# Ledger of designs, part 224: peptides against a protein of PDB entry 5HOI

Target 1, 351 residues: chain A of PDB entry 5HOI
Amino acid sequence: FRYMPFSPAGTPFGFTDRRYLTMNEVGYVSTVKNSEQYSITVSFFDVGRFREYHFEDLFGYDLCFLNEKGTLFGQSKTGQIQYRPHDSIHSNWTKIIPLQAGERITSVAATPVRVIVGTSLGYFRSFNQFGVPFAVEKTSPIVALTAQNYRVFSVHYSQFHGLSYSLSELGTSSKRYYKRECPLPMSLPNINSDMKKDANLDYYNFNPMGIKSLFFSSYGDPCIFGSDNTLLLLSKWRSPEESKWLPILDSNMEIWKMSGGKETTDIHVWPLALAYDTLNCILVKGKHIWPEFPLPLPSEMEIRMPVFVKSKLLEENKAILNKKNEIGADTEAEEGEEDKEIQIPVSMAAE

## One batch from the design tools (peptide; made by RFdiffusion4, then SolubleMPNN)

Design b1_p22_6_s3 (from b1_p22_6, 13 letters changed)
Fold by OpenDDE base, seed 1:
Structure b1_p22_6_s3 (fold): chain B 351 residues (1-351), chain A 22 residues (1-22)
Amino acid sequence: as target 1 above (351 residues)
Amino acid sequence: DPVLPSSAPNEKFAKLVQEYME
């Protein structure tokens, strides 16, 4: 097994000179090979809010994370990372992550307040948005990261234990775990079945875990989209004993239904984000399970969420609305997200 | 088998899938 650099919804080069480094609800980052260098373009879906920009990459960035404030780049082998704010107010910064012999950066994540670096040896490194380090922790080998605000969803891999996950909050003084290296009930790519199509071989060589993307939902729930094209959502993660992974969408089944029950082996969902009960995704046509160039417009797929997820969503929305109403217009006080435990009423059993 | 939750009626998305099936 080789630890490969992972970025959310990143695509392989395949037989082309170009790929997507990452994509999500904010936009997409592409890289093009130009002899010994790369041209990177950071593109946005909201062209009114953001301006596309490009730069020459002399380092060969193979890791990327895009958020609303900037783009984090990483080079898996050299340990170089670069943060580029989308605005011109804040400066770009570059840092070298110290790597041991054979260590690789396997994933990077960035929020407006945190930068996270995970490695093949399980070094978890946290920084603020300016690249000031907080801590270094040794975990199981990290294969994927995503982050929202102060929260980090990490996926780990062990040859002995398979996939695990952690959910943590990166405060100013300490890291809190909601989940620490708990089993992740995600299927790994089946080499014998999935590799029979030459078109998938390139993808699984690029991404051996088959994690197409991972993100937080708009409600702050960890989501993962694996090789089985099932969207898993971590429900009730605040209550360690009640926490469970929910298969909230089988995208293959939904495409099959929408086709009228026809063969859909050339139609694929490429996940971007989960906003409320809507999966933002790229619908891909072709032999490759990933989007090519040019990128199709994002599509929205409504998900019939389990009612207990909807209740949590409604209460979190009420809590957000109540906080917005209590915070009168004036002071951007950094009031910490009081994690009020939302009590889901028992009565919404699925009929 | 645990019945995976289905999407709600996705008229726009279903139309796009149909266009991709042609």
Scores: peptide ipSAE 0.467, ipTM 0.785, DockQ to the pose 0.282
Fold by OpenDDE base, seed 3:
Structure b1_p22_6_s3 (fold): chain B 351 residues (1-351), chain A 22 residues (1-22)
Amino acid sequence: as target 1 above (351 residues)
Amino acid sequence: DPVLPSSAPNEKFAKLVQEYME
């Protein structure tokens, strides 16, 4: 087994000079090989809100995470990371993560308020959006990261214990765990079945865990999409004993149904995000399970969530809307430009 | 009223799957 750099929905080069470093609901980051250099382009789906930009990459960034405020890049071998805000107001910053001999950065994540770096030795490094370090924690080897606001979903791998996950919140002074290195019931790629097609071998060499993507839903639930094309959602994660992984979508089965029960061996879902009960994804046609160039437009697939999940999500969303309306009525007055840190009410973290 | 998820996204997605099957 080799620890490979992972980015959400990242694609291999295959036989091409180009790949996607990452993609999600915000946009997609591509890199093109130009001799010994790379040209990186950061593209957005909302072209009215964001402006596409590009730059020359002299370092060969192989890790990426895109959010609404900026793009984090990383180089797995050198430990270099760069954060690039999408706006011109904030400056780019670069840092070198100290790596031990043979250590690799395996994943990076960034939110508007946090930067996270995970390594093959299980070093979990946290920073603010300006690259100021908070802490270094030793965990099991990290293979994937995603983050939303202050929350981090990490996937760990041990050759003895297989896949595990953690869910944590990165406060200013401390890390809170909701889940700590709990078993992840995701199937690993089956070498004998999945790798029989040469086209899949390139992908599994690039991503040996077969994690196509991981993200938080719009409700803040951890989601993971594996090699089996099943979307898993972590339900009830606030209650450690009640938390369950729910298979909310078998994308192969749903494509098969939508085809009228025909063979769909060349049609693939490439996951971007989960918004409410809709999977944002790229529908891929071809031999490769990943999108090629040019990127097709994102598609929306409605997920028939189990009624008990949908009801709870609707209740939580009503509670959020009601609280927003109560707060919105009193705050007409103060025009002040204060960066309203969306204080996640501490109460929502305690229930 | 919470907009009941319209069958519209899946109808659009199903059409796209059918187009990809041709």
Scores: peptide ipSAE 0.472, ipTM 0.796, DockQ to the pose 0.276
Fold by OpenDDE base, seed 2:
Structure b1_p22_6_s3 (fold): chain B 351 residues (1-351), chain A 22 residues (1-22)
Amino acid sequence: as target 1 above (351 residues)
Amino acid sequence: DPVLPSSAPNEKFAKLVQEYME
């Protein structure tokens, strides 16, 4: 097994000089090879809210994470990271992560308040948005990271134990675990079945875990989209005993249904984000399972959540909206996140 | 072609899938 740099919804170069470093609901980051250099472009789907920008990359950044406030870049071999705010008011910063011999940065994540670096040796490094370090923790080897606010979803790999995950909160003084290196019930790419198509071989050489993306839902639930094109959501993660992975979407089956039951071997879902009950994705046509250039516009796929989940989520959203409307603009109320456990009910009955 | 009823969830997405099947 070889640890490769992972970024959410990142694409390989394939036979081209260009790829997406990352993409999500905010936008997409592309890189183009220009001789010994790279040109990076940070593009946004909301062109009214954000301005596209580009820069010359002399380091060959192979890791990226995009959020609403900035873009984090990383170089897996050198340990260099760069944070670039989208707003020109805040300065860019660069840091070198100390790496041991053979260690690689495998994933990076950034929120408006945290920067996280994970390595092939399982070093978990946390920083604030200004690159001030909080802690270094030793975990199992990290293969993927995502973060939302103070929460971090990490995927780990062990040769003996396979895939595991952690869910943690990075407070100011301490790290809290909701889940710590628990088994992740995601299938690894099967070399014999999934790699029979030459077009898939390039992808699995780029991403050996087959994790197309991972993100938090708009409700703060960890989501992962594997090589099987199934969206898994971690339900009830606040209650460690009740927590489970829910297969909330089989995207291959949904495309098959939408086609009228025709063969859809050249149509692929590329995941971006989960907003409420809607998967934001790129619908890809072609031999490659990933989007090429130019990037198609994002599409929305409604997920048939169990009625009980949808009703609770709607009630909680109404309660949040009503609280925001009753609390006039001026009070920085420390909203103690009343961790109202969203009880996602068990029964997705397969009809 | 079975026209998916226009009131079905994912009408816009289903239409895009059909356009990609042509």
Scores: peptide ipSAE 0.467, ipTM 0.789, DockQ to the pose 0.188
Fold by OpenDDE base, seed 4:
Structure b1_p22_6_s3 (fold): chain B 351 residues (1-351), chain A 22 residues (1-22)
Amino acid sequence: as target 1 above (351 residues)
Amino acid sequence: DPVLPSSAPNEKFAKLVQEYME
């Protein structure tokens, strides 16, 4: 097994000179290979809110994470990272992550407030948005990262234990774990079934774990989309004993239904984000399971959220609305939302 | 096998899948 650089919804080069480094609900980052150089373009779906920009990449960035405020780039072998704000107000910064012999950066994530770097040796490095380091922690080998606000969802791989995940919050003073290296019930790519199509071999060589993407939902729930095209959502993660992965969408089954039960072996869902009860995705037609160029417009697939997830979301939204109404209009107090455990009344679990 | 929660039939998405099947 080789640890490969992972970025959310990143695509391989295949037989082309271009690929997507990452894509999500904000936009997509592409790279084009020009001899020994790369040209990177950061594109956005909301062209009214953001302006597309490009730059020459002399380092060969193979890691990327896009958020609403900027783009984080990383080079897996050299340990170089760069943060580029989308605005011209904030400066770009570059840092070299110290790597041991054979160590690779395997994933990077960035929020408006945090930068996270994970490595093949399980070094978890945290920074603020300006590249000021907070901590270095030793974990199991990190294969994927995503982050929202102060929360980090990390996927780990051990040859002996398989896939695990952590969910943590990166406060100013300390890291809190909601979940720490718990088993991740995601199916790994089956070499014999999934690689029967030569077109998929390139993808699994690029991404051996088959993690197409991972993100937080609009409600802050960790989501992962594997090689089986099932969207898993981590429910009740605030309660250690009640937390479970929910298969909230089988995208192959949904495409099959929508086709009228026809063979759909050339139609694929490429996940971007989960917004409320809709999967934002690219519908891909072709031999490759990933989008090619040009990128098709994003599509929304409605998900029947389990009733207990919908009820919790309604309660959380009511609690947020009530807090906003109790906090009179004028004080933008950055009161850290203390995650009060909403005790779901036992009565709503029985219908 | 636990029946995976299915999406509601998104008419727009279903039309796009049909267009991709042609």
Scores: peptide ipSAE 0.467, ipTM 0.784, DockQ to the pose 0.298

Design b1_p22_6_s4 (from b1_p22_6, 13 letters changed)
Fold by OpenDDE base, seed 5:
Structure b1_p22_6_s4 (fold): chain B 351 residues (1-351), chain A 22 residues (1-22)
Amino acid sequence: as target 1 above (351 residues)
Amino acid sequence: DPVLPSSEVNEELAKRIQELMS
């Protein structure tokens, strides 16, 4: 096994001079090889909210994470990271992460408030959005990271234990674990079946874990999309004993259904984000399972879990809160109520 | 009622998949 740099929905170069470093609901980051340097472009889906920008990359950034406030770049071998705000209000900053011999940065994540770096030796490094370090923790080897606000979803790999995951919150004073190196019930790519196609070998060499993307849903649930094209959602993560991975979408089955039951072996889902009840994704046509250039417009794919219960319960809870406020009851809306996990009734979760 | 998946999302997805198969 070789630790490779992972970025959410990142694509290989293949036979081209260009690839996507990352993509999500905010936009997509591309890099083009120009002799010994790279040109990076940060593009956005909401062109009215954000302005596309580009810069010359002399370092060969192979890690990226995009959020609504900026882009984090990393170089897996040198340990260099750069954060670039989308606006001009905040300055870019660069830092070198100290790496041991043979250590690689394997993943990076950034929120408006945190920067996270994970390594092949399991060093978990946390920073604020200005690159001020909080802590260094030793974990199992990190293969993927994503983050939302203060929460971090990390995927770990051990040769002995396979895939595990952690879910943590990076407060101001300390790291809290909701889950710590728990087994991740995701299938690894099957080398024997999948490697018969050259295009699959190129992708496997780029991403040997087969994790196409990982993200937090709009409800703050950890999501992972593996090589089996199944979207897994971590449900009840606030309740350690009740926490479970839910297969909320088989994208191959949905493509097949939407085709009218035709052969769809050359149509692929490339995941971006989970927004409420829809997987935001790129539909890819062709030999490669990843999007090429130009990037197709995103598509929405409906999930089969009644996530509608969460939206409706959120709306009902907001409506109850608004009614309480109108009645002049000084119910201290404890800031903690927004962070209560919406319990999906078991009856609705089974339909 | 759980808001059933909007037929519209599935219709647009089906249309886009059909366009990719043509």
Scores: peptide ipSAE 0.489, ipTM 0.848, DockQ to the pose 0.299
Fold by OpenDDE base, seed 3:
Structure b1_p22_6_s4 (fold): chain B 351 residues (1-351), chain A 22 residues (1-22)
Amino acid sequence: as target 1 above (351 residues)
Amino acid sequence: DPVLPSSEVNEELAKRIQELMS
């Protein structure tokens, strides 16, 4: 087994000189080979909010994470990381992560408040948005990271135990675990069945875990999209004993239905984000399961779980709170109420 | 006919998939 650099929805070069380093709901980061150098472009879907920018990459960044405030880059072998704010008011910063012999940075993540680096030896390194270090923890080998605000979703791999996951919150002084190296019920790519097509072998060599992307939903639930094209959502993660992975979308089945039951073997879903009840994705036509250039416009795919229940319950709870405030009830709204997990009624989760 | 639940999202998705299949 070889640890490869992972970035959310990153694509291989294939037979081309260009690839996507990462993409999500904010935008997409591309890199082009120019002899011994690379040209990186950071592009956005909301062109009114953000301006596209590019720069020359002399280091060969192979890791990337994009958020609404900036882009984190990493070089898996050298340990170099760079954070580039989208706003020119804030300065870029560069840091070298110390790596042992044979150690690789396997994934990086960035939020407006945290930078996270994971390695093939299981070193988990946390920083603030300015690159000031908080802590170094040793975990099982990290293969993927994503983060939202202070929360981190990490995927780990052991040759003996397979895939596991952690969900943690990075305070200023301490790391809290909601989940710590729990089994991840995701299927690994099947070398014997899927590799009959050369394009699948190229993707497997780029991403041996078959994790196309991982992200937090708009509700802050960890999501993972594997090689089986099933979107898994971690439900009830605040309750350690009640937490479960929910298969909320079979994207192959949804494409098949939307086609009218026709053969759709050349149509692929490339995941970007989960916004409310819709998977934001790129529909890809062709032999490659990943988007080529130019990037198609994003599409939305409705998930089968009525996540509408969370939005309606949030709206109802807001309406109840607003009515309480209008009635002049001095109920100290405990600042902690926004972080209460909305329990979806079991009856609605079965439809 | 699989009765596609008629959401605007699914109608747009179905349209895009049909365009990709043409």
Scores: peptide ipSAE 0.489, ipTM 0.856, DockQ to the pose 0.208
Fold by OpenDDE base, seed 2:
Structure b1_p22_6_s4 (fold): chain B 351 residues (1-351), chain A 22 residues (1-22)
Amino acid sequence: as target 1 above (351 residues)
Amino acid sequence: DPVLPSSEVNEELAKRIQELMS
């Protein structure tokens, strides 16, 4: 097994001089080979909110994470990372992560408040948005990272235990675990069955875990999209004993249904984000399971979760909170109420 | 059975898939 650099929804070069380093709901980062250099472009879906920018990459960044405030780049072999705010008011910063012999940065993540670096030896390094280090923790080998605000979803791989995941919160003073190296019930790519198509072998060599993307939903639930094209959502993660992975979307099945039951073997879903009850994705037509250039417009795919229950309960809870605020009840909004998992009434969980 | 699009989201998705199949 070889640890490869992972970025959410990153694409291989294939036979081309260009690839996507990462993409999500904010935008997409592309890199183009130009001799020994790379030209990186950071593009946005909301062209009214953000301006596209580009720069010359002399380091060959192979890791990327895009958020609403900036882009984190990493070089898996050298340990160099760069954070580039989208706003010119904030300065770019560069840091070298110390790597041991044979160690690689396998994944990076960035939020407006945290930068996270994971390695093939399981070093978990946390920084603030200015690159000031908080801690170094030794975990099982990290293969993928995503983060939202202070929360980090990490995927780990052990040759002995397979895939595991952690869910943690990086506070100012301490790291809290909601989940720590728990089994991840995701199927690994099957080399013998799936690799019969050359395009699948190219993708496997790029991403041997088959994790197309991982993200937090708009509700802050960890999501992972594997090689089986199933979207998994971690439900009830605040309740350690009740936490479960939910297969909330079979994207192949949804494409098949929307086609009118026709063969759709050359139509692929490329995941971007989960916004409420819709998977934001790129529909890909062709031999490759990943988007080529130019990037198609994003599409939305409705998920069959009781997310309608969660959204209604969120709206009801907001309406209750707003009514309490209008009634002038000095209900000390316990700072912890926003972090209370919305208890789905048992009656609504049975549909 | 192919589930008919039940939402505007699914209608646009179905249209886009049909365009890709043409």
Scores: peptide ipSAE 0.488, ipTM 0.859, DockQ to the pose 0.206
Fold by OpenDDE base, seed 4:
Structure b1_p22_6_s4 (fold): chain B 351 residues (1-351), chain A 22 residues (1-22)
Amino acid sequence: as target 1 above (351 residues)
Amino acid sequence: DPVLPSSEVNEELAKRIQELMS
């Protein structure tokens, strides 16, 4: 096994000079080999909100994370990271992460308020959005990271224990764990069955964990999309004993249904994000399971979870809160309710 | 049974999949 640099929905070069470093609901970052250098382009789906930009990469960035405020780049071997705001108001910054002999940066994540670096030795490094360090923690080897606001979802790998995950919050003064190195019930790629196609071998060499992407849902739930093309959502993560991974979408099954039950072995889902009740994704046609160039328009795939129940319960809870406020009941209790997990009634979860 | 698209999202998805299969 080799620790490879992971970025959410990143693609291999394959036989081409270009790949996607990362993609999500905000946009996509591409890199093109040009002799000894790379040209990076940061593109956006909302062209009215953001302007595409490019730059020459002399470092060979192989890690990337895109958010609504900027792009984080990393070089897995050298330990160099760069944050580039999308706006011209904030300055770019560069930092070198100190790496031990044989250590690699395996994943990076960035939110508008945090930067996270994970390594093959399990160093978890946290920074603010300006690259000011908060802490260094030693964990099990990190293979993937994503973050939303102050919250970090990390995937770990041990040769002895397989895949685990952590869910943590990076406050100003301390790191809180909701989950710490708990077993991750994700299937690893099966080398013997899946390697019959050269394209699958190329992808496996790029991403041996088969994690196509990981993200937080619009509701702040950790999501992971593995090689089995199943979207897993971590439910009830605020309650350690009640927390469970829910298979909320089998994307192969949904493609098969939407085709009218035809053979769809050459149609692939490439995950971007989970927005409300829909998986934002790229539909890929061909031998490669990943999108090529140009990037197709995103598609939406409805998930089976009644996330409509979550939205309705949010609206109902807001309506209840608004009614309480109209009745003039004491205002001190309100700040603590937004962070409560919406309990979906068991009756509505069974339909 | 192939589940008929029950939503506008699924209708657009089904259309896009059919276009990719043609």
Scores: peptide ipSAE 0.488, ipTM 0.858, DockQ to the pose 0.209

